# Peptides against a protein of PDB entry 4IGA, part 28

Target 1, 116 residues: chain A of PDB entry 4IGA
Amino acid sequence: KRVLIVDDAAFMRMMLKDIITKAGYEVAGEATNGREAVEKYKELKPDIVTMDITMPEMNGIDAIKEIMKIDPNAKIIVCSAMGQQAMVIEAIKAGAKDFIVKPFQPSRVVEALNKV

## One batch from the design tools (peptide; made by RFdiffusion4, then SolubleMPNN)

Design b1_p13_3_s2 (from b1_p13_3, 4 letters changed)
Fold by OpenDDE base, seed 5:
Structure b1_p13_3_s2 (fold): chain B 116 residues (1-116), chain A 13 residues (1-13)
Amino acid sequence: as target 1 above (116 residues)
Amino acid sequence: EIEEILKRVEEAL
């Protein structure tokens, strides 16, 4: 399966890319904000999206809503920090299928990828 | 189900 990685932080994208590839998934591409995420989803049609909540231009929740308009069957895993419970709840209500918490645990990331 | 995932959110965050 092909994964679109969405995070404004280059380090976070790098970390996820390493975990995803070691787990036997392909990286379809990367996006650095919610607007780019929507554009890249249209272009690449990935099987899975990892979506950071807090991003410039367009936040992750709004990006989830727009992607779900394009593909109601989109498989989105939301990525959050501790203390962001309300935003994660909003992302799940918007259509995200699972969540993972920063700092990432590789086993938890792989579990989420395998289940969506 | 959304209810089960929301429970996990409350437990983890």
Scores: peptide ipSAE 0.668, ipTM 0.939, DockQ to the pose 0.342
Fold by OpenDDE base, seed 1:
Structure b1_p13_3_s2 (fold): chain B 116 residues (1-116), chain A 13 residues (1-13)
Amino acid sequence: as target 1 above (116 residues)
Amino acid sequence: EIEEILKRVEEAL
């Protein structure tokens, strides 16, 4: 399965890319904000999206809403920090299928990828 | 399904 990685932080994208590839998934591409995420989703048609919530320009929740309009069957895993419970709840209500918490635990990331 | 996910959110965050 192919994964689109969405995070404004290059280091976070790198960490996810390492975890995803070691788990036997393919990285379809990367995006650095919600607008790029929507564009890349249309272009790449990934099987899974990892979506950071706290991005500039367009946040992860708005990106989820736009992707779900394009593809109601999209498989989105939201990425959040501790203390962002309300934002994660909003992301789930917007159509995200699971969540992972920063700092990333590789086993938890793989579990989420395998379940969606 | 959504209720289970929301419960996990409340437990983890």
Scores: peptide ipSAE 0.671, ipTM 0.940, DockQ to the pose 0.426
Fold by OpenDDE base, seed 4:
Structure b1_p13_3_s2 (fold): chain B 116 residues (1-116), chain A 13 residues (1-13)
Amino acid sequence: as target 1 above (116 residues)
Amino acid sequence: EIEEILKRVEEAL
């Protein structure tokens, strides 16, 4: 399966890329904000999206909403930090299928990828 | 399904 990684932080994208690749998934591409995420989703049609919530230009929640308009069957895993409970809840209500918490635990990332 | 996820959110965050 192919994964689109969305995070404004290059380091976080790198970490996820390593985890995803080591788990036997392919990285379809990367996006640095919600607008790019929507554009890349249209272009790449990934099987899974890892979506950071807190991003400039367009936040992850709005990106989820736009992706769900494009593909109601989109498989989006929300990425959040501690203290972002309300935003994660909103992302789940918007159609995200699961969540992972920063700092990433490789096993939790893999579990989420396998589950969605 | 949503309720289970929301429960996990409340527990984890």
Scores: peptide ipSAE 0.671, ipTM 0.940, DockQ to the pose 0.432
Fold by OpenDDE base, seed 2:
Structure b1_p13_3_s2 (fold): chain B 116 residues (1-116), chain A 13 residues (1-13)
Amino acid sequence: as target 1 above (116 residues)
Amino acid sequence: EIEEILKRVEEAL
């Protein structure tokens, strides 16, 4: 399966790319904000999206909403930090299928990828 | 359907 990685932090994208590829998934592409995420989703039609919540230009929640308009069957895993409970809840209500918490645990990331 | 996920959110965050 192919994964679109969305995070404004290059380090976070790099970390996820390593975990995802070692788990046997393909990285479809990367996006650095919610607007790019929507554009890349249309272009790449990934099987899974990892979506950071807090991004410039367009946040992850708005990106989820736009992706769900394009593809109601989109498989989105929201990525959050501690203290972002309300935003994660909103992301799940917007259509995200699961969540993972930063700093990432590789086993938890792989579990989420395998379950969505 | 989302209740289990929301439960995990409350536990983790």
Scores: peptide ipSAE 0.671, ipTM 0.939, DockQ to the pose 0.344

Design b1_p13_3_s3 (from b1_p13_3, 6 letters changed)
Fold by OpenDDE base, seed 3:
Structure b1_p13_3_s3 (fold): chain B 116 residues (1-116), chain A 13 residues (1-13)
Amino acid sequence: as target 1 above (116 residues)
Amino acid sequence: DIEEILERVKKAL
């Protein structure tokens, strides 16, 4: 399966890319904000999206809502830090299928990828 | 199930 990685932090994208590839998934592409995520989703039609919540220009929740308009069957895993409970709840209600917490635990990331 | 996910969110965050 092909994964679109969405995070404004280059280091976070790198970390996820390493975990995802070592787990046998393919990286479809990367996006650095919510607007780019929507554009890349249309272009690449990935099987799974990892979506950071707190991004500039367009946040992850708005990106989820836009992607769900395009593809109601989208498989989105939201990525959050501690203290972002309310935003994660909103992301799940918007259609995200699971969540993972930063700092990433590789086994938890792989578990989420395998289950969505 | 959304309720199960929401319960996990409340426990983890």
Scores: peptide ipSAE 0.686, ipTM 0.944, DockQ to the pose 0.340
Fold by OpenDDE base, seed 5:
Parts: sequence; C-alpha cells; structure tokens
Structure b1_p13_3_s3 (fold): chain B 116 residues (1-116), chain A 13 residues (1-13)
Amino acid sequence: as target 1 above (116 residues)
Amino acid sequence: DIEEILERVKKAL
C-alpha cells in the first residue's frame, strides 16, 4: 500500500514517513498544504492519505472534501493536534476514515493504516 | 464507526 503524507510541518512528515515505512508501507509522496494534497492525490493515486488539518493555502477539511470528489473511495486518516469532538465529527463528515490526535504513539498510526 | 473513533480520541486526550 502506498501512502500520501500531508502535513505542513517537515518534522511531522519525517516522523510519519518513518512509521509508515517501518510498518511495511510505501510512501507515495508528500504534500505541505491542502491544495498540494489534492494535486498530489490526482497525480499519485495513493492507496491511503494521512491528513493534517491546520495548513496554509487550504486546510485539511477542505482537502478531504476535494479528494472525496475525485475519489469517493479515498482512504483518509486525519492526524491533527485539534482533537476536539467538533473537529473530529467535521473530519468524519467530510469523509475521513479515522482521526489520530497529536501527539500520538506509532502503534496508533499503524493500527489506522491496517484498518482503513 | 464515529463513536469508536471518538472514544479513542477521548482516551488520547
């Protein structure tokens, strides 16, 4: 399975890349904002997306909505510091399959990857 | 399931 990693923080992308690769997944690519995420999804057609919420240009909720228009079967896992119930509900309504709150344990990410 | 996700989120907070 190929994963597109979306986060504006280089450190977070690096961390997720390490977790994803150690879990036996391939990194399809990276995006640094929601607009780039939509573009990269079209280009790379990844199997799974990890999606941050708070990003410049386009936030993660809007990116989820746009990706779901492209591919209603998209498998998107949100990974965000914004763990408020309202935000979780909004992400799930947009089409996300899971929501991981930062900071997280690597095992939580692996579980999400395996179950989506 | 949204409820399962919410429960896991609550445990992480």
Scores: peptide ipSAE 0.280, ipTM 0.834, DockQ to the pose 0.701
Fold by OpenDDE base, seed 1:
Structure b1_p13_3_s3 (fold): chain B 116 residues (1-116), chain A 13 residues (1-13)
Amino acid sequence: as target 1 above (116 residues)
Amino acid sequence: DIEEILERVKKAL
């Protein structure tokens, strides 16, 4: 399966790329904000999206809403830090299928990828 | 199930 990684932080994208690749998934591409995420989703049609919640230009919640308009069957895992409970709840209500918490635990990331 | 996911969110965050 192919994963689109969405995060404004290059280090976070790198970390996820390592976890995803070691777990036997392919990285379809990367996006650095919600606008790029929507564009890349249209272009690449990934099987799974990891979506950072707090990004410039377009936040993760708005990106989820736009992707769900394009593909109601999209498999989106929202990525959040501690203290972002309300935003994660909004992301799940918008159509995200699971969540993972920063700092990432590789086993938890893999579990989410395997189950969505 | 959305309710299960939301409950996990409330416990984890």
Scores: peptide ipSAE 0.684, ipTM 0.945, DockQ to the pose 0.336
Fold by OpenDDE base, seed 2:
Structure b1_p13_3_s3 (fold): chain B 116 residues (1-116), chain A 13 residues (1-13)
Amino acid sequence: as target 1 above (116 residues)
Amino acid sequence: DIEEILERVKKAL
């Protein structure tokens, strides 16, 4: 399965890429904000999206909403930090299938990837 | 389904 990684932080994208590839997934591409995420989703049609919540230009929640308009069957895992409960709840209500918390635990990331 | 995820959110965050 192919994963689109969405995070404004290059370090976070790198970390996820390492976890995802070691788990036997392919990285379809990367996006650095919600607008790029929507564009890349259309272009790449990934099987799974990891979506950071807090991004410039367009946040992860708005990106989820736009992706769900394009593909109601999109498999989106929202990524958040501690203290972002309300935003994660909103992301789940918008259509995200699961969540993972920063700092990432590789086993938890892989579990989410395998289950969505 | 959604409720289960939301419960996990409340516990984790």
Scores: peptide ipSAE 0.686, ipTM 0.943, DockQ to the pose 0.344

Design b1_p13_3_s4 (from b1_p13_3, 5 letters changed)
Fold by OpenDDE base, seed 1:
Structure b1_p13_3_s4 (fold): chain B 116 residues (1-116), chain A 13 residues (1-13)
Amino acid sequence: as target 1 above (116 residues)
Amino acid sequence: EIEEILKRVQEAL
């Protein structure tokens, strides 16, 4: 399965890319904000999206809403920090299928990828 | 399914 990685932080994208590839998934591409995420989703048609919620320009929740309009069957895993419970709940209500918490635990990331 | 996810959110965050 192919994964689109969405995070404004290059280090976070790199970390996810390492976890995803070691788990036997392919990285379809990367996006650095919600607008790029929507564009890349249309272009790449990934099987899974990892979506940071705290991005500039367009946040992850708005990106989820736009992707779900394009593809109601999209498989989105929201990425959040501790203390962002309300934002994660909003992301789930917007159509995200699971969540992972920063700092990433590789086993938890793999579990989420395997489950969606 | 959504209820289970929301429960996990409540527990983890």
Scores: peptide ipSAE 0.670, ipTM 0.941, DockQ to the pose 0.428
Fold by OpenDDE base, seed 2:
Structure b1_p13_3_s4 (fold): chain B 116 residues (1-116), chain A 13 residues (1-13)
Amino acid sequence: as target 1 above (116 residues)
Amino acid sequence: EIEEILKRVQEAL
């Protein structure tokens, strides 16, 4: 399966790319904000999206809403930091299928990828 | 259907 990685932090994208590839998934592409995420989703039609919540230009929640309009069957895993409970809840209500918490645990990332 | 996920959110965050 192919994964679109969405995070404004290059280090976070790099970390996820390593975890995802070692788990046997392909990285479809990367996006650095919610607007790019929507554009890349249309272009790449990934099987899974990892979506950071807090991004410039367009946040992850708005990106989820736009992706769900394009593809109601989109498989989105929201990525959050501690203290972002309300935003994660909103992301799940917007259509995200699961969540993972930063700093990432590789086993938890793989579990989420395997189950969405 | 989302209740289990929301429970995990409450536990983790």
Scores: peptide ipSAE 0.671, ipTM 0.939, DockQ to the pose 0.345
Fold by OpenDDE base, seed 5:
Parts: C-alpha cells; structure tokens; sequence
Structure b1_p13_3_s4 (fold): chain B 116 residues (1-116), chain A 13 residues (1-13)
C-alpha cells in the first residue's frame, strides 16, 4: 500500500517515512500543509494518509474534510500531540479512521497502518 | 465504529 505523508515539519516527515518504509509500505509522496495534502491526494490517489493536525495554509481537519469530499473511502490516520484531544475528536468526526500521538512509537504507527 | 475510536482517544490523550 502507498502512503501520503502530511506534516509541516521535515523531521516528522522523515521519521514517518523511515517507519513506513521499514514496515513494507511505499511512500506515495509528501505534503507540507493541508492545501498541498488535498492536491497530492487528487494527484497520487494514495491508499493511506498520515495527517498532521496543526499546519499552515490549511489545517489537518479542513484537509480531511476536503479529501473526504474527493474520496469518501479515504483512509486517514490523524497525527497529534499530547493535549490535543478536542482536535483529534473533531478529526475523527470529519472522517479520520485512526489516530497516533507524537512522539511516535514505531509499533503504534505500524499498528495504525495495518488496521485502516 | 466511531464510539470505539473516540473511547481510545479519551484514554490516550
């Protein structure tokens, strides 16, 4: 399966890329904000999206809503920091299938990828 | 099921 990685932080994208590839998934591409995420989803049609919540230009929740308009069957895993419970709840209500908490545990990332 | 995922959110965050 092919994964689109969405995070404004280059370090976070790098970390996720390493985990995803070591787990036997392919990285379809990367996006650095919610607008790019929507554009890349249209272009690449990934099987899974990892979506950061807090991003410039367009936040992750709005990006989830737009992606779900394009593909109601989109498999989105939301990525959050500790203390962002309300935003994660909103992301799940918007259509995200699971969540992972920063700092990531590789096993938890792989578990989420395997379940969606 | 959204209720199950929301329960896990409450437990983890």
Amino acid sequence: as target 1 above (116 residues)
Amino acid sequence: EIEEILKRVQEAL
Scores: peptide ipSAE 0.659, ipTM 0.938, DockQ to the pose 0.338
Fold by OpenDDE base, seed 4:
Structure b1_p13_3_s4 (fold): chain B 116 residues (1-116), chain A 13 residues (1-13)
Amino acid sequence: as target 1 above (116 residues)
Amino acid sequence: EIEEILKRVQEAL
């Protein structure tokens, strides 16, 4: 399966890329904000999206909403930090299928990828 | 499904 990684932080994208690749998934591409995420989703049609919530230009929640308009069957895993409970809840209500918490635990990321 | 996820969110965050 192919994964689109969305995070404004290059380091976080790198970490996820390593975890995803080691787990036997392919990285379809990367996006640095919600607008790019929507554009890349249209272009790449990934099987899974990892979506950071807190991003400039367009936040992860709005990106989820736009992706769900394009593909109601989209498999989005929301990525959050501690203290972002309300935003994660909103992301789930918007159509995200699971969540992972920063700092990433590789096993937890793999579990989420395998489950969605 | 949503209820289970929301429960996990509440526990983890």
Scores: peptide ipSAE 0.672, ipTM 0.941, DockQ to the pose 0.434

Design b1_p13_4_s1 (from b1_p13_4, 6 letters changed)
Fold by OpenDDE base, seed 3:
Structure b1_p13_4_s1 (fold): chain B 116 residues (1-116), chain A 13 residues (1-13)
Amino acid sequence: as target 1 above (116 residues)
Amino acid sequence: MILSDEEIKKILE
């Protein structure tokens, strides 16, 4: 399966890329904000998306909503430091299939990839 | 307050 990685932090994208590839998945591409994420989703048609929440231009919640309009079957895993109950519920309501709080263990990401 | 991984998993059920 192919994964689109969305995060404004270069270090985090690198970390996720390492985890995803070592787990046997292919990286379809990367996005640095929510607007780019929506564009890349249309272009690349990935199987899975890892989505940050706090990003410039467009935040992750809005990006999830836009992607779900395009593809109601989208598989989106949130990866964010914003692990408050209200934010988790908001992400799930928007369409997220999982929510991983930063900092995380690589095994948690792999578990989410295998489950969605 | 940040939720634990277990708390999040329960919400997803």
Scores: peptide ipSAE 0.715, ipTM 0.958, DockQ to the pose 0.932
Fold by OpenDDE base, seed 5:
Structure b1_p13_4_s1 (fold): chain B 116 residues (1-116), chain A 13 residues (1-13)
Amino acid sequence: as target 1 above (116 residues)
Amino acid sequence: MILSDEEIKKILE
């Protein structure tokens, strides 16, 4: 499966890329904000998306909503430090399949990838 | 307050 990595932090994208590839998945591409995420989703048609929440231009919640409009079957895993209940519920309501709070264990990401 | 993985998993159920 191919994964689109969305996070404004380069180091986080690198970390996720490492986890994803070591887990046997392919990185379809990367995005640094929600707008780019939507564009890349249309372009790459990834199987899975890892989505940050706090990003410039467009936040992750809005990106999830837009991607779900494009593909109601999108598999989006949120990875964010914004692990408050309200945010988690909002992300799930928007269409996210999982929510991983930063900092996270690599195994948690792999588990999410395998489950969605 | 930040939720734990377990709390989040319960929300996902």
Scores: peptide ipSAE 0.720, ipTM 0.958, DockQ to the pose 0.876
Fold by OpenDDE base, seed 1:
Structure b1_p13_4_s1 (fold): chain B 116 residues (1-116), chain A 13 residues (1-13)
Amino acid sequence: as target 1 above (116 residues)
Amino acid sequence: MILSDEEIKKILE
């Protein structure tokens, strides 16, 4: 399966790329903000998306909503430091299939990838 | 307060 990695932090994208590839998945591409995420989703049609929340231009919640409009069956895994209950609920309501709080263990990401 | 992984999994049920 192909994964689109969305995070404004280059280090985090690199970390996720390493985890994703070691787990046997392919990285479809990367996005640095929500607007890019939506554009890349349309272009690449990835099987899974890892989504950060706090990003410039467009935040992750709005990006999830826009992607879900495009593909109601999108598989989005949130990966964010914003692990407050309200944010987790907002992400799930928007359409996220899972929510991973930063900092995380690589095994947690793999678990999420295998589940969706 | 930040939720634990277990708390999040509970919400996802």
Scores: peptide ipSAE 0.708, ipTM 0.958, DockQ to the pose 0.940
Fold by OpenDDE base, seed 4:
Structure b1_p13_4_s1 (fold): chain B 116 residues (1-116), chain A 13 residues (1-13)
Amino acid sequence: as target 1 above (116 residues)
Amino acid sequence: MILSDEEIKKILE
């Protein structure tokens, strides 16, 4: 399966790329903000998206909503430091299939990838 | 307050 990695932090994208590839998944591409995420989703048609929340131009919640408009069957895993209950609920309502709080263990990401 | 993985899993159910 192919994964689109969305995070404004280059280090985080690198970390996720390592985890994803070691788990046997392919990285379809990367996005640095919500607008780019939507564009890349259309372009790449990934199987899974890892989505940050706090990003410039368009936040992760709005990106999830837009992607879900494009593909109601999109599989989006949120990865964010914003692990407050309200944010988790908001992400799930938007369409997220999982929510991983930063900092996280690599195994948690792998489990999420395998489950969605 | 930040939720634990277990708390999040419960929300997802």
Scores: peptide ipSAE 0.705, ipTM 0.957, DockQ to the pose 0.945

Design b1_p13_4_s2 (from b1_p13_4, 6 letters changed)
Fold by OpenDDE base, seed 4:
Structure b1_p13_4_s2 (fold): chain B 116 residues (1-116), chain A 13 residues (1-13)
Amino acid sequence: as target 1 above (116 residues)
Amino acid sequence: MILSEEEIKKILE
């Protein structure tokens, strides 16, 4: 399966890329904000998306909503430091399949990838 | 306050 990594932090994208590839998944591409995420989703048609929340241009919640309009079956895993209840609920309502709180264990990401 | 993995799991269910 191919994964689109969305995060405004280069370090985080690098970390996720390492985890994803070691788990046997392919990285379809990367996006640094919600707008790019939507564009890349259309372009790459990934199987899974890892989505940050706090990003410039367009936040992760809005990106989820837009991607879900494009593909109601999109598999989006949120990965964010903002693990407060309200944010988690909002992400799930938007269509996210899972929510991983930063900092996280690599195994947590792998479990999410395997489950969605 | 950040939710625990257990709390998140409950919300997801």
Scores: peptide ipSAE 0.187, ipTM 0.773, DockQ to the pose 0.918
Fold by OpenDDE base, seed 1:
Structure b1_p13_4_s2 (fold): chain B 116 residues (1-116), chain A 13 residues (1-13)
Amino acid sequence: as target 1 above (116 residues)
Amino acid sequence: MILSEEEIKKILE
């Protein structure tokens, strides 16, 4: 399966890429904000998306909503430091399948990838 | 306050 990694932090994208690759998945591409995420989703048609929330241009919640309009069956895993209850609820309502709080253990990401 | 994994799991269910 192919994964689109969305995060404004280069270090975080690198970390996720390592985890995803070692878990046997392919990295379809990367995006640094919500607008790029939507564009890349259309272009690459990935099987799974890892989505940050706090990003410039367009935040992760809005990106989830836009992607779900394009593909109601999109598999989106949120990965964010914003683990407040309200934010988790908003992400799930938008269509996210899972929510991983930063900082995280690599095994948690792998579990999410395998489950969605 | 950041939710625990258990709390998040309950929300997802």
Scores: peptide ipSAE 0.309, ipTM 0.851, DockQ to the pose 0.892
Fold by OpenDDE base, seed 3:
Structure b1_p13_4_s2 (fold): chain B 116 residues (1-116), chain A 13 residues (1-13)
Amino acid sequence: as target 1 above (116 residues)
Amino acid sequence: MILSEEEIKKILE
């Protein structure tokens, strides 16, 4: 399966890329904000998306909503430091299939990839 | 307050 990695932090994208590839998945591409994520989703048609929340241009919640309009079957895993109850609930209501709080263990990401 | 992994799993159920 192919994964689109969305995060404004280069280091985080690098970390996720390493985890995803070592787990046997292919990286379809990367995006640095929500607007770019929506564009890349249309272009690349990935199987899975890892989605940050706090990003410039467009935040992750809005990106989830836009992607779900395009593809109601989208598989989106949130990866964010914003693990407050209200944010988690909002992300799930928007369409996210999982929510991983930063900092995380690599195994947590792998489990999420395998379950969605 | 940040949710634990277990609390998030419960929300997903």
Scores: peptide ipSAE 0.673, ipTM 0.952, DockQ to the pose 0.884
Fold by OpenDDE base, seed 2:
Structure b1_p13_4_s2 (fold): chain B 116 residues (1-116), chain A 13 residues (1-13)
Amino acid sequence: as target 1 above (116 residues)
Amino acid sequence: MILSEEEIKKILE
């Protein structure tokens, strides 16, 4: 399966890329903000998306909503430091299949990839 | 307050 990695932090994208590839998944591409995420989703048609929440241009919640309009069957895993109950519920309502709070263990990401 | 992994899993159910 192919994964689109969305995070405004280069380090985080690098970290996720390492985890994803070592787990046997292919990285379809990367996006640095929500607007780019939507564009890349349309272009790459990935099987899974890892989505940050706090990003410039467009936040992760709005990106999830837009991607779900494009593909109601999108598999989106949120990966964010914003692990408050309200935010988790908001992400799930938007369509997220999982929510991973930063900082995380690599095994948690792999578990999420395998489950969605 | 940040939710635990277990709390998040419960919400996802």
Scores: peptide ipSAE 0.681, ipTM 0.954, DockQ to the pose 0.944

Design b1_p13_4_s3 (from b1_p13_4, 6 letters changed)
Fold by OpenDDE base, seed 1:
Structure b1_p13_4_s3 (fold): chain B 116 residues (1-116), chain A 13 residues (1-13)
Amino acid sequence: as target 1 above (116 residues)
Amino acid sequence: MILSEEEIEEILK
């Protein structure tokens, strides 16, 4: 399966890429904001998306909503430091399948990838 | 307050 990694932090994208690759998945591509995420989703048609929330240009919640309009069956895993109840609820309502709070253990990401 | 994995799991159900 192919994964699109969305995060404005280069270090975080690198970390996720390592986890995803070691878990046997392919990295379809990367995006640094919500607008790029939507564009890359259309272009690459990935099987799974890892989605940050706090990004410039377009935040992760809005990106989830836009991707779900394009593909109601999109598999989106949120990965964010904003693990407050309100944010988790918003992400799930938008269409996210899972929510991983930063900082995280690699095994948590792998579990999410395997379950969606 | 940041939710635990258990709390998030309950929301996902």
Scores: peptide ipSAE 0.565, ipTM 0.933, DockQ to the pose 0.923
Fold by OpenDDE base, seed 2:
Structure b1_p13_4_s3 (fold): chain B 116 residues (1-116), chain A 13 residues (1-13)
Amino acid sequence: as target 1 above (116 residues)
Amino acid sequence: MILSEEEIEEILK
């Protein structure tokens, strides 16, 4: 399966790329903000998306909503430091299949990839 | 307050 990695932090994208590839998944591409995420989703048609919440241009919640309009069957895993109840609920309502709070263990990401 | 992994799991159910 192919994964689109969305995070404004280069370090975080690098970390996720390492985890994803070592787990046997292919990285379809990367996006640095929510607008780019929507564009890349259309272009790459990934099987899974890892989605940050706090990003410039467009936040992760809005990106989830837009991607779900494009593909109601999108598999989106949120990966964010914003692990408050209200944010988790909002992300799930938007269509997220999982929510991983930063900082995380690599095994948690792999578990999420395998379950969505 | 940040939710625990268990709390998030319950929300996902």
Scores: peptide ipSAE 0.619, ipTM 0.943, DockQ to the pose 0.952
Fold by OpenDDE base, seed 3:
Parts: structure tokens; sequence; C-alpha cells
Structure b1_p13_4_s3 (fold): chain B 116 residues (1-116), chain A 13 residues (1-13)
């Protein structure tokens, strides 16, 4: 399966890329904000998306909503430091299938990839 | 306050 990685932090994208590839998944591409994420989703048609929340241009919640309009079957895993109850609920209501709080163990990401 | 993995799992159910 192919994964689109969305995060404004270069280091985080690198970390996720390493985890995803070592787990046997392919990286379809990367996006640095929510607007780019929506564009890349249309272009690449990935199987899975890892989605940050706090990003410039467009935040992750809005990106989830836009992607779900395009593809109601989208598989989106949130990866964010914003693990407050209200944010988790909002992300799930928007269409996310999982929510991983930063900092995380690599195994947590792998488990999420395997379950969605 | 940040949720635990267990709390997130319960929300996902």
Amino acid sequence: as target 1 above (116 residues)
Amino acid sequence: MILSEEEIEEILK
C-alpha cells in the first residue's frame, strides 16, 4: 500500500518515511500543509494518509474534510501533538480512522497502518 | 490534558 505523508516539519516527515518504508509500505509522496495534502491526494490517489493537524495554509482538520469530500473511503491516520479530547473527537468526526499522539513509538504507527 | 492511547481507543469504538 502507498502512503501520503502530511506534516509541516521536515524532521517529522523523515521520521514517518523511515517507519513507513521499514514496515514494508511505499511512500506515495509528501505534503507540507493541508492545501498541498488535498492536491497530492487527487494527484497520487494514495491508499493511506498520515495527517498532521497544526500546519500553515490549511490545518489538518480542514484537509481531512476536503479529502473526505473527494473520497469518502479515504484512510486517514492523524499524527499530532494535539492529543486533547476535543481535538481527537473533532478529527474522528471529520473522518479520521485513527489518532496518534506525538511523541509516539514506531510500533504505534505500524499498528495503525495495518488496521485501517 | 492529553488523552492516553486507551482513551483514544475508546473514542474510536
Scores: peptide ipSAE 0.608, ipTM 0.941, DockQ to the pose 0.891
Fold by OpenDDE base, seed 4:
Structure b1_p13_4_s3 (fold): chain B 116 residues (1-116), chain A 13 residues (1-13)
Amino acid sequence: as target 1 above (116 residues)
Amino acid sequence: MILSEEEIEEILK
């Protein structure tokens, strides 16, 4: 399966890329904000998306909503430091399949990838 | 307050 990694932090994208590839998944591409995420989703048609929340241009919640309009079957895993109840609920309502709080263990990401 | 993985799992259900 191919994964689109969305995070405005280069370090985080690198970390996720390492985890994803070691778990046997392919990285379809990367996006640095929600607008790019939507564009890349259309372009790459990934199987899974890892989605940050706090990003410039377009936040992760709005990106989830837009991607879900494009593909109601999109598999989006949120990965964010904003693990407050309100944010988790908002992400799930938008269409996210999982929510991983930063900082996280690599195994948590792998479990999410395998489950969605 | 940040939710635990368990709490998040409960919300996801």
Scores: peptide ipSAE 0.483, ipTM 0.917, DockQ to the pose 0.954

